# Peptides against a protein of PDB entry 3ESW: the designs that were tried, part 156

Target 1, 322 residues: chain A of PDB entry 3ESW
Amino acid sequence: NNIDFDSIAKMLLIKYKDFILSKFKKAAPVENIRFQNLVHTNQFAQGVLGQSQHLCTVYDNPSWHSIVLETLDLDLIYKNVDKEFAKDGHAEGENIYTDYLVKELLRYFKQDFFKWCNKPDCNHCGQNTSENMTPLGSQGPNGEESKFNCGTVEIYKCNRCGNITRFPRYNDPIKLLETRKGRCGEWCNLFTLILKSFGLDVRYVWNREDHVWCEYFSNFLNRWVHVDSCEQSFDQPYIYSINWNKKMSYCIAFGKDGVVDVSKRYILQNELPRDQIKEEDLKFLCQFITKRLRYSLNDDEIYQLACRDEQEQIELIRGKTQ

## One batch from the design tools (peptide; made by RFdiffusion4, then SolubleMPNN)

Design b2_p21_4_s3
Fold by OpenDDE base, seed 5:
Structure b2_p21_4_s3 (fold): chain B 322 residues (1-322), chain A 21 residues (1-21)
Amino acid sequence: as target 1 above (322 residues)
Amino acid sequence: SRKQKLKEIVEELQKKIEELE
């Protein structure tokens, strides 16, 4: 009996597709109950849900994308990308151009566009006066600051002139296009929007141990790529665990198409206890939220994303990050 | 379970694909 291997392969692929699609059907009543119980009883789960409700969708704003593209020096950016692509890209194919774009955006953002702010400059004394600033604490936003999604304002007193300088921690990324300064939160927030404005597939990565960064899906590398705007880092997921010797417990990625525990990509050593939620419950939570985010997608889109998800899970298990 | 068998088959197929790449 000539086993028609081609026919078997086709049948297996059809069954596999149907199986995958079945996972993304509307949640069963039992799954809804489990989800509700989990988010009501587990604070970490509630936090992940709350973040997903914001981070998964907030950057998908066409009006914001237009404002970003109008604000950036696109001529400079594309000139630099074209220059680097002309050296190496023609041999590697057109898909590598996007990797060069992300690398240039990292350079442009850190070197030309945005500023790190440990302490603000004194509003009265002018530039390069941050060394004279003493923190007085934090307070709520005033009426003007409240217009730009500001939860906290850091207050500083100048040791030279005695004047008070306010450093609002804005969460509105459009306001950050004006202020051009911040810490890891502001950097990651605005840079995530910038990448999204170029039509890229981007996730916001939250680390429980007070850091945040991005991931970009590279069509050239056919995987999610670590991107840290603060560090001008591309594809260096090891920098936190190895270079910084940072201890970490959870890294959660938030994107328009899903929520994924990416801890295995970044936590290479010095793992802190993962005691905030049961591993099975975290897996369920991420899958459940991901399922909800994909409810409007067609079967082909769901299947393609599911294939990508499986490849990512294999990568995370095997530790094959170069 | 049929699900587990399918998973095993997919894992084997993925492994074979990786060996061919």
Scores: peptide ipSAE 0.005, ipTM 0.393, DockQ to the pose 0.067; fails the geometry check
Fold by OpenDDE base, seed 1:
Structure b2_p21_4_s3 (fold): chain B 322 residues (1-322), chain A 21 residues (1-21)
Amino acid sequence: as target 1 above (322 residues)
Amino acid sequence: SRKQKLKEIVEELQKKIEELE
């Protein structure tokens, strides 16, 4: 009896696909109840949900992508990418070009485009006067600042001239294309949009201990890659735990296709207590939100993403990112 | 049928996977 191995293989693949797809079916009533109870009783869960409602979708705006591409010096960017690709890239295949693009965007953004702002310059005294600025506190936005999704304005007084300078903390990334300055929040916000504008698969990573960065899915490396615009860093997830000796508890990645606890990628030592939510509840929450984000996708898209998720989970467990 | 036997094996494996999750 010739075992039709091909028929068996096909059947196994079908059954495996069906099994994977079954995990992404509409949530059962019991799961909905669990979700509702979790977000109403746990503040951390509510925070993750709130962030997902914004961060997972806000950057998928074609109008914003056009504005970004019109604002950046694309000729300079692609010239530099082509130069680096010509040195090393031809042997590694076309997919490596995107890695060179992301590396150049990191360089361009930090060196040519955006500025770090601990304190603003004095509006009266001009450039390089931030050393003379004393913080007076924070207040709500004025009528003009409110147009650009501003929740807080930092107020500074110049020690030299006595004038007041406002530093609005804008959340509108299009306004950031004009202001060209900020801290980690503004940097990550605009840089996430920039990467998205090039058609890249990007996640926003929130760290509970007051830092934020990006992840980019490299087709060349076939994995999620750490990207920090503030540090001009590509594929260096260890910089926080090892180089900075930072203590951390949670790192959560937010993308259009899912919410993922990526803490294991970045928290390599000095782990803080994970006491904000039960581990099982966090896992459930991320999976539940991810399922909702994928409800409009077809079975093939769901299956492909599920396979990708599985590979990421294996990577995170094994610690074999590098 | 061979198909039915294989179906049963896959279902058993699925249950085991679910238990490990």
Scores: peptide ipSAE 0.006, ipTM 0.396, DockQ to the pose 0.098
Fold by OpenDDE base, seed 4:
Structure b2_p21_4_s3 (fold): chain B 322 residues (1-322), chain A 21 residues (1-21)
Amino acid sequence: as target 1 above (322 residues)
Amino acid sequence: SRKQKLKEIVEELQKKIEELE
């Protein structure tokens, strides 16, 4: 009896799919209890959960996407993308075009659109006066600043004119389209929204050691790609550990479809103690939140995302982007 | 049936995969 290997293969694939899908069913009562206990007892877990509640969904706002696209110089952006794309001899319609788009968005954002703000310019003295600014500390937002999700306001005094300048730390990315200045937080926040506005799969990466960046899922490379708007960096995950010699303990990626510990991608040396949570509990936490984020997805979407997750996990274990 | 045996093998493999995770 000729073994119908094709039928067997199909059956195996079906069973494998069913297996994968079974992992994304509603959490068992025991898992819910474990989750609740973890987030009530572990501060790091609370922080990850809190961040996930915001970062995983906030950028999926069509109204914000429209405002972004209306604000950016799309003609310039696409002109530059098309130019570089054509220069490298690519044909229209290749998946690699999106990588060129992200690279141009990095360029445009850093060079043409947004400004790094160590200290604000003096509101009275005008441009290029930041050198005259002395920090006085931080305050709560005023009534106007509070409209734009401002948590803190840095206060500066001008050494030249004596006037006070406020530097609100806005978390509203739409306000950042107006202010066009900030530090890593503002840069990453707005740039994440920008990438999302182009319909890209994007994650916000939080590093415990006070840095933040993005990841973009490249359909061409078929993987998550490091993207740092502050550094105009594309696919350079080593920049922090190697180039900066930065010591790090945790890097957590937050996206609409999941929360992932991406520490292995970025922490290549100078690893700090990972003592904030047990590794098994962190893995559980990320998986649990990811499962919740996928509850409304259909079986095919869940399966495709699970395949992507598996590929990423293999990448992270091997430490080599194949 | 051979189909049933294959189903059982798949289920066993599935359990083993779950144990490895």
Scores: peptide ipSAE 0.006, ipTM 0.414, DockQ to the pose 0.143
Fold by OpenDDE base, seed 3:
Structure b2_p21_4_s3 (fold): chain B 322 residues (1-322), chain A 21 residues (1-21)
Amino acid sequence: as target 1 above (322 residues)
Amino acid sequence: SRKQKLKEIVEELQKKIEELE
């Protein structure tokens, strides 16, 4: 009796698809109750929900994408991408071009476009005067600064001239296209928008231990790729745990199609206690938010994303980037 | 039955997927 393996495989795939699709149906009343109780009783869960409401949607703004593309030196960027792509003789296919694009955007952003600002220059003394700046603390935004989603302004006094310089921590990425300076928050915020403006699948990764970065979904590598604009880093998830010897507890990725605990990708050693939420509750929370983000998608889109999610989970468990 | 074996395989795969999630 020749087992028709092809027929069995097709039947299994159909049943698997139906099963996966069943998980993305509208949430049952019991799931809604569990979710509401979790976000009301657990501050970490409430924080994740709050971040998801902003980070999962804010970068999907076509008007912002247009402003970004008009602001960047696209001729320089594509010239450099084409140059690097041509060296490899196109042997690896068209999908690798996006990896070259992201690598060039990392270079361009760090080297040509944006600046790290540990301390601002003195507004009175001019450029290269940050060494003379003493922090006085932080205050709320003024009337002008408040127009650009500024929650905090760092205040500095110049040791040379005695004048006060304000360093507003803008959350409006369009304002960051003008200011072109900041720390990890400003870098990641604007760089996430830049990548999104090229039509790429991008997630914002929040680390509880005061760092943030991106992930890009590489069609060539068929996986999520670590991207840190501050470090000009591509596919180096180990840099925090190994190179920096950083202790970390949680890394959570926020994208338009889902919220994912990616801690296993980045926390390779020196793991801090994960005591902010039960692991089962965090898993439930991320799945619940992800399900909500996908409510408007069709069955084929849901299935494709679910297959991607499963591949990522397998990768995270195996600890092997394939 | 082939149907029962297939059901068992799907259930086992579902369980493994849930464990991976």
Scores: peptide ipSAE 0.008, ipTM 0.426, DockQ to the pose 0.141; fails the geometry check

Design b2_p21_5_s2 (from b2_p21_5, 11 letters changed)
Fold by OpenDDE base, seed 5:
Structure b2_p21_5_s2 (fold): chain B 322 residues (1-322), chain A 21 residues (1-21)
Amino acid sequence: as target 1 above (322 residues)
Amino acid sequence: MEEIDKKLIEKFKKKLEEEYK
């Protein structure tokens, strides 16, 4: 009897779908207890949870998306994207257009829109005076700065004129559209919002060793793609471990649809001890938060996302982009 | 049948064929 592999494969697909959907049902009481115990007893877990409560949802704001799109030079951006897309003669299909868009947004953001700020310019002496600035320390925000989700203000004194310049570390990305300057935190924050404003699937990646970047899901490449606005980098996850020789322990990606340990994508060498949480507990934590984030999704959405998750896990295990 | 389902079916077929060779 010739084994009907087609019929068997179709049956397996049905069973697989059912199995996947079963994983995203309401958490069992035992899972809730485990989760509560973990976040109450493990500081790293509490930190991941706290970040997820903000980073997974804050960028899903339609009013912010409108403000972003009104602020950017869309004519310039799309003109440049169209030029690059036209070079390929449409041979690779329309999905590649989004990759060109992200690449142009990286260029535009770094070259035309946003500035790196190690030290602010002197408010009195004007542009290109940061070399004359001496740090005096950090303070809490004043009443005006507090309106823009500012946790810390760096204080600088000008060595030339003696005046004080304040550099508020704003966490409000809409304020960053005005100030157009910052470090990796401000860059990643605003750039994440920018990508979201174009309707892209975006994750915010937090590295424990004081760096942050983005990932976006490329429909063309059918995978998550590394995006660093500071570096104008597209699909170069190796830059930290290899090019910078950076030592790292954890990279956690935060998106609207899930929280994922993406350490294996970025930590290629010089791995620091992963001693902040048990690996099994971290896996459980990320899965539990992801499950909560997907609670309102329909079965088809859950299934599609689960398929993406599986492919990503395979990629992370193999250490090769698929 | 969605494109994703077709891909999974092909993946399952391939795996089945490999297990029964």
Scores: peptide ipSAE 0.138, ipTM 0.810, DockQ to the pose 0.710
Fold by OpenDDE base, seed 4:
Structure b2_p21_5_s2 (fold): chain B 322 residues (1-322), chain A 21 residues (1-21)
Amino acid sequence: as target 1 above (322 residues)
Amino acid sequence: MEEIDKKLIEKFKKKLEEEYK
């Protein structure tokens, strides 16, 4: 009797789908208790939860997307994308076009749009006066600065004219479209929104050791791709551990569909002690938050995301970018 | 049938074929 492998495979697929979907059902009471205990007893867990409450949803704002698209030079961007795409001989409609778009957005953002700000220029002396600026410290935002989700304001005195210049550390990415300057936080914040505004699947990656970047899900590469706006970097997850020789302990990715420990993608050497939380508890935490973020999704969406997650986990275990 | 499903079916078929050889 010829074993109908096709029929068996289809039955296995159904069972597999059911199994996957079962993992995303409402959390059991025991899981809720574990979660509550974890976030109340572990500061790192509380921090991850707090970040997830903001970063997983804040960029899913259609009004902000419209403002971004109205602010960017889309004609220039698409002109450059089309040029590079055509140069490499790709046909229109290929999923690879989005990779070219992200690469151009990286270029555009760093070269044409946004500025790195170690120190602000003097408001009185004008451009290229940052060298004359002495930090006086930080203070709380004033009434105007507070309108733009400002957590702190760095204060600088000009050594030339003696005037004070304020450098508000805005967390409102729409304000950053105006100011067009900042450090890694402002860069990543606005760039994450920019990528989201093009309808891309994007995650915000937080590194405990004072850096932040993005991940973009490339449909062409069928994986999460490292994207650092500060570095104009695409698919170079090794830059921190290898090129910078940076010591790191945790990298956590925050997206609309989940929270993922992506440390294995970026921490290739010089790993710092992962002593802030038990590995099992961190895994549980990320899975629990991810599950909550997916509660409103249909079975097909859940299944697709679960398949993506599985592939990512395989990638992270193997240490091979496929 | 979604592309993901096709790929999984192919993987399952391959595994089944390997187990029954």
Scores: peptide ipSAE 0.140, ipTM 0.812, DockQ to the pose 0.717
Fold by OpenDDE base, seed 2:
Formats: C-alpha cells, sequence, structure tokens
Structure b2_p21_5_s2 (fold): chain B 322 residues (1-322), chain A 21 residues (1-21)
C-alpha cells in the first residue's frame, strides 16, 4: 500500500497549526503567578517589561507616520532607491525593493537628515562651536522641554562666550524631526519610527551595555536583518562584537508582535556574564510578553508569526544566517 | 495554500519518508 505521504503531511500540518495556536491561548493561572513573581522580584525582568510597554506599541501611531512621511524628502529617497534597484537588473519585485529602501533610508538619515551630537553647538556662537563647550552636568527638564517626553537635560557652558547651552534628551520622536540631532538613543528612536512609517516590520534592539539599534524583517531575505542608523549599517550584526570589540551581556528586541532575546545574533565574542536573570526565566518572560502582545490577533496572524519565530530561533541556534 | 504551509508540508514529507525507510 503506497503510503500517501501527502495526505499524512496535510493532516500533520492541521495538527501542527492547532498546536501552535494552543500556545497563544490565555495564560494559565500558574503562568500569571510566575510572571508576576518574576517581575516583582527581578529588576532586569521589570526593566524588560517596562521597555516592552513602551517600545512594542509607541511606534504604531498613524498620525506620527504621516508626520514622518511629510517631513522626509520622499522624492529624493525613492529616486535613489529606483536608481539602485535599476542597477541590479533583478525583476525580483517588491520584496527586494524594500531592502533597497531600507539601505537608502540609512544613507539619507545619516548623510542628509540627522546629526550626531556629542556636544551641542553654543546657542550664541552658532554652528561648529561644540569644541568650545564644557559639560556642567545634567538636570531635569523645564516646562517647555517636559512637553516632549524629556527625562534629562545636559548642561554645557561655552568657553568662548560663557553662555549656557541646554541639550535636552528628548524621547518624543516627533520633536527629533525638528531638532535633527542626538546620540544613539535619539538616532535609534527616530529611525525606528521612520522605518515603521513605511509600513515595515521593525524591532527596537536594546543592549544592556549602552547601545541601541533596529532590526527589520526582510521579506526578500526571509529573516530579521540588523539595521543601525548611527553606523549606516545593514545586515552587519558582527560590528559590535568583532569590529568594536564590544563586551556585551544582553540584546533584547522589542516589536509590536513580540519580545525576543537576540543576544546570540550580536554577542559573538567578549560575552559578559549573564547574571541579571536566569536563562529559563528570561525565556519565559519574553514568551509571556509576546503571548500578551498577540492576544488580539487572529489565528492566521498568530500562525504566521509563530512560524517566523521558529525560523528565527533555528537561525539563532545554528549561528547561520540562511 | 500559503508558501509557509508548502514548506512545512515538504518538511513533514521528508520526515515521514525518513521514518518509513
Amino acid sequence: as target 1 above (322 residues)
Amino acid sequence: MEEIDKKLIEKFKKKLEEEYK
């Protein structure tokens, strides 16, 4: 009797789908208790939860997307994308075009749009005066700065004119469209919003050792791709561990559909002790938050995302970008 | 059938073929 492997495989697919969907049902009471206990007893877990409550949702704002698209030079961006796409000669359609778009957005953002601010220019002396600025410390925001989700303001004195210049660390990405300057935090914050404004699947990656970047889900490559706006970097996850020789312990990705420990993608050498949380508890935490983020999704969406998650987990285990 | 389903079916077929060899 010729075993109908096709029919059996189809039945297995149905059972597999049901199994996957079962994982995203309402959390059992025991899971809720474990989650609450973990967040209340572990500071790192509390931090991850707090970040997820902001980073997983804040960028899904249609009004912000409109403001971004109205602010960017879309004609220049698409002209450059079209030019690079035409050179490759590939009729590979919209999927590969999006990779070119992200690469151009990286170029545009770093070269034409945003500025690195180690020290601010003197408000009185004008442009290119940052060399004359001495840090005096940090303080809380004033009433105007507080309107733009500002947690801290760096204070600088000009050695030339003696005037004080304030460098507010704004967390409002719409304010960053105006200021056009910052450090890694401001760069990543605004760039994450920019990518989201083009309808892309994007995650914000937090590194415990004071760096942040993005991941973009490439439909062409069928995987999450490293994206760093500060470095104009696309698909170079090794730059921190190898090129910078950076020591790192944790890299956590925050997206609308999940929270994922992506440390294995970026920590290739010089691994610092992972002593902030038990590995099993971190895995549980990320899965639990991810489950909560997906509670309103339909079965097809849950299934598709679960398949992406499995592919990513396989990638992270194998260390091979497929 | 979505492309993802096709890939899973093929994966299941391969596993089944390996188990029945």
Scores: peptide ipSAE 0.141, ipTM 0.812, DockQ to the pose 0.763
Fold by OpenDDE base, seed 3:
Structure b2_p21_5_s2 (fold): chain B 322 residues (1-322), chain A 21 residues (1-21)
Amino acid sequence: as target 1 above (322 residues)
Amino acid sequence: MEEIDKKLIEKFKKKLEEEYK
């Protein structure tokens, strides 16, 4: 009796699809109670929820995408992408073009567009005067700064002229297209929007130990790819743990379709205690938020995303992104 | 059939073949 493995595999696929779809049905009352209790009793959970309410949706703004695309030198970007893509003879298919695009956007952003601002230049003395700046502390935004979602303004005094220079920490990425300077927060915020403006699947990764970066879903590599605009880094998740010898506890990725604990991708050594929440509760929290983000999606979209999630979880367990 | 479905079918086939060999 020749076992028709093809027929059996097709039946298993149908059952698997039904099983996956069943997980994304409306949350049961017990799950809602667990979620509410968790976010009210655990500060870390409340923080993750608060971040998800902003980061998962803020970058899906078509008007912002248009402003970004009008601001960038698209001719230069695509010229460079086309040049690099042509060198490889297109042998690896059309999907690799997007990887070249992201690599060029990293180059363009760091080299041509945005600037690192450890200290601002003196508003009175002009360019290249940051070395003369002494931090005085931080204060709230003024009336003008508050228009651009500014929570904090760093205050600096010039040692040369004695004048005060304000460095507002803007959270409005459209304002960052004008200012074109900042630290990891401003870099990641604007770069996330830039990648989204090209129609890419992007997540914002928050690290508890004061760093932030992106992930891009590569259709060519068929996985989430580490992207750090500050470092002009593509697919180097090890840079923090290995190269920097950074100690870390949590890395959480925020995207339009889900919230995922990606700590296993980036915390390769020097793991700090994960004592902010129980592992089971964090897993539940991320799954619950992800489920909510997908409530409006159709069955096919839910299934596709669930398959991608499963592949990512397998990758994270195996530790072999190599 | 979507590419993901094809890959899953192949994965299921491979597992089935391994269990029934």
Scores: peptide ipSAE 0.130, ipTM 0.809, DockQ to the pose 0.752; fails the geometry check

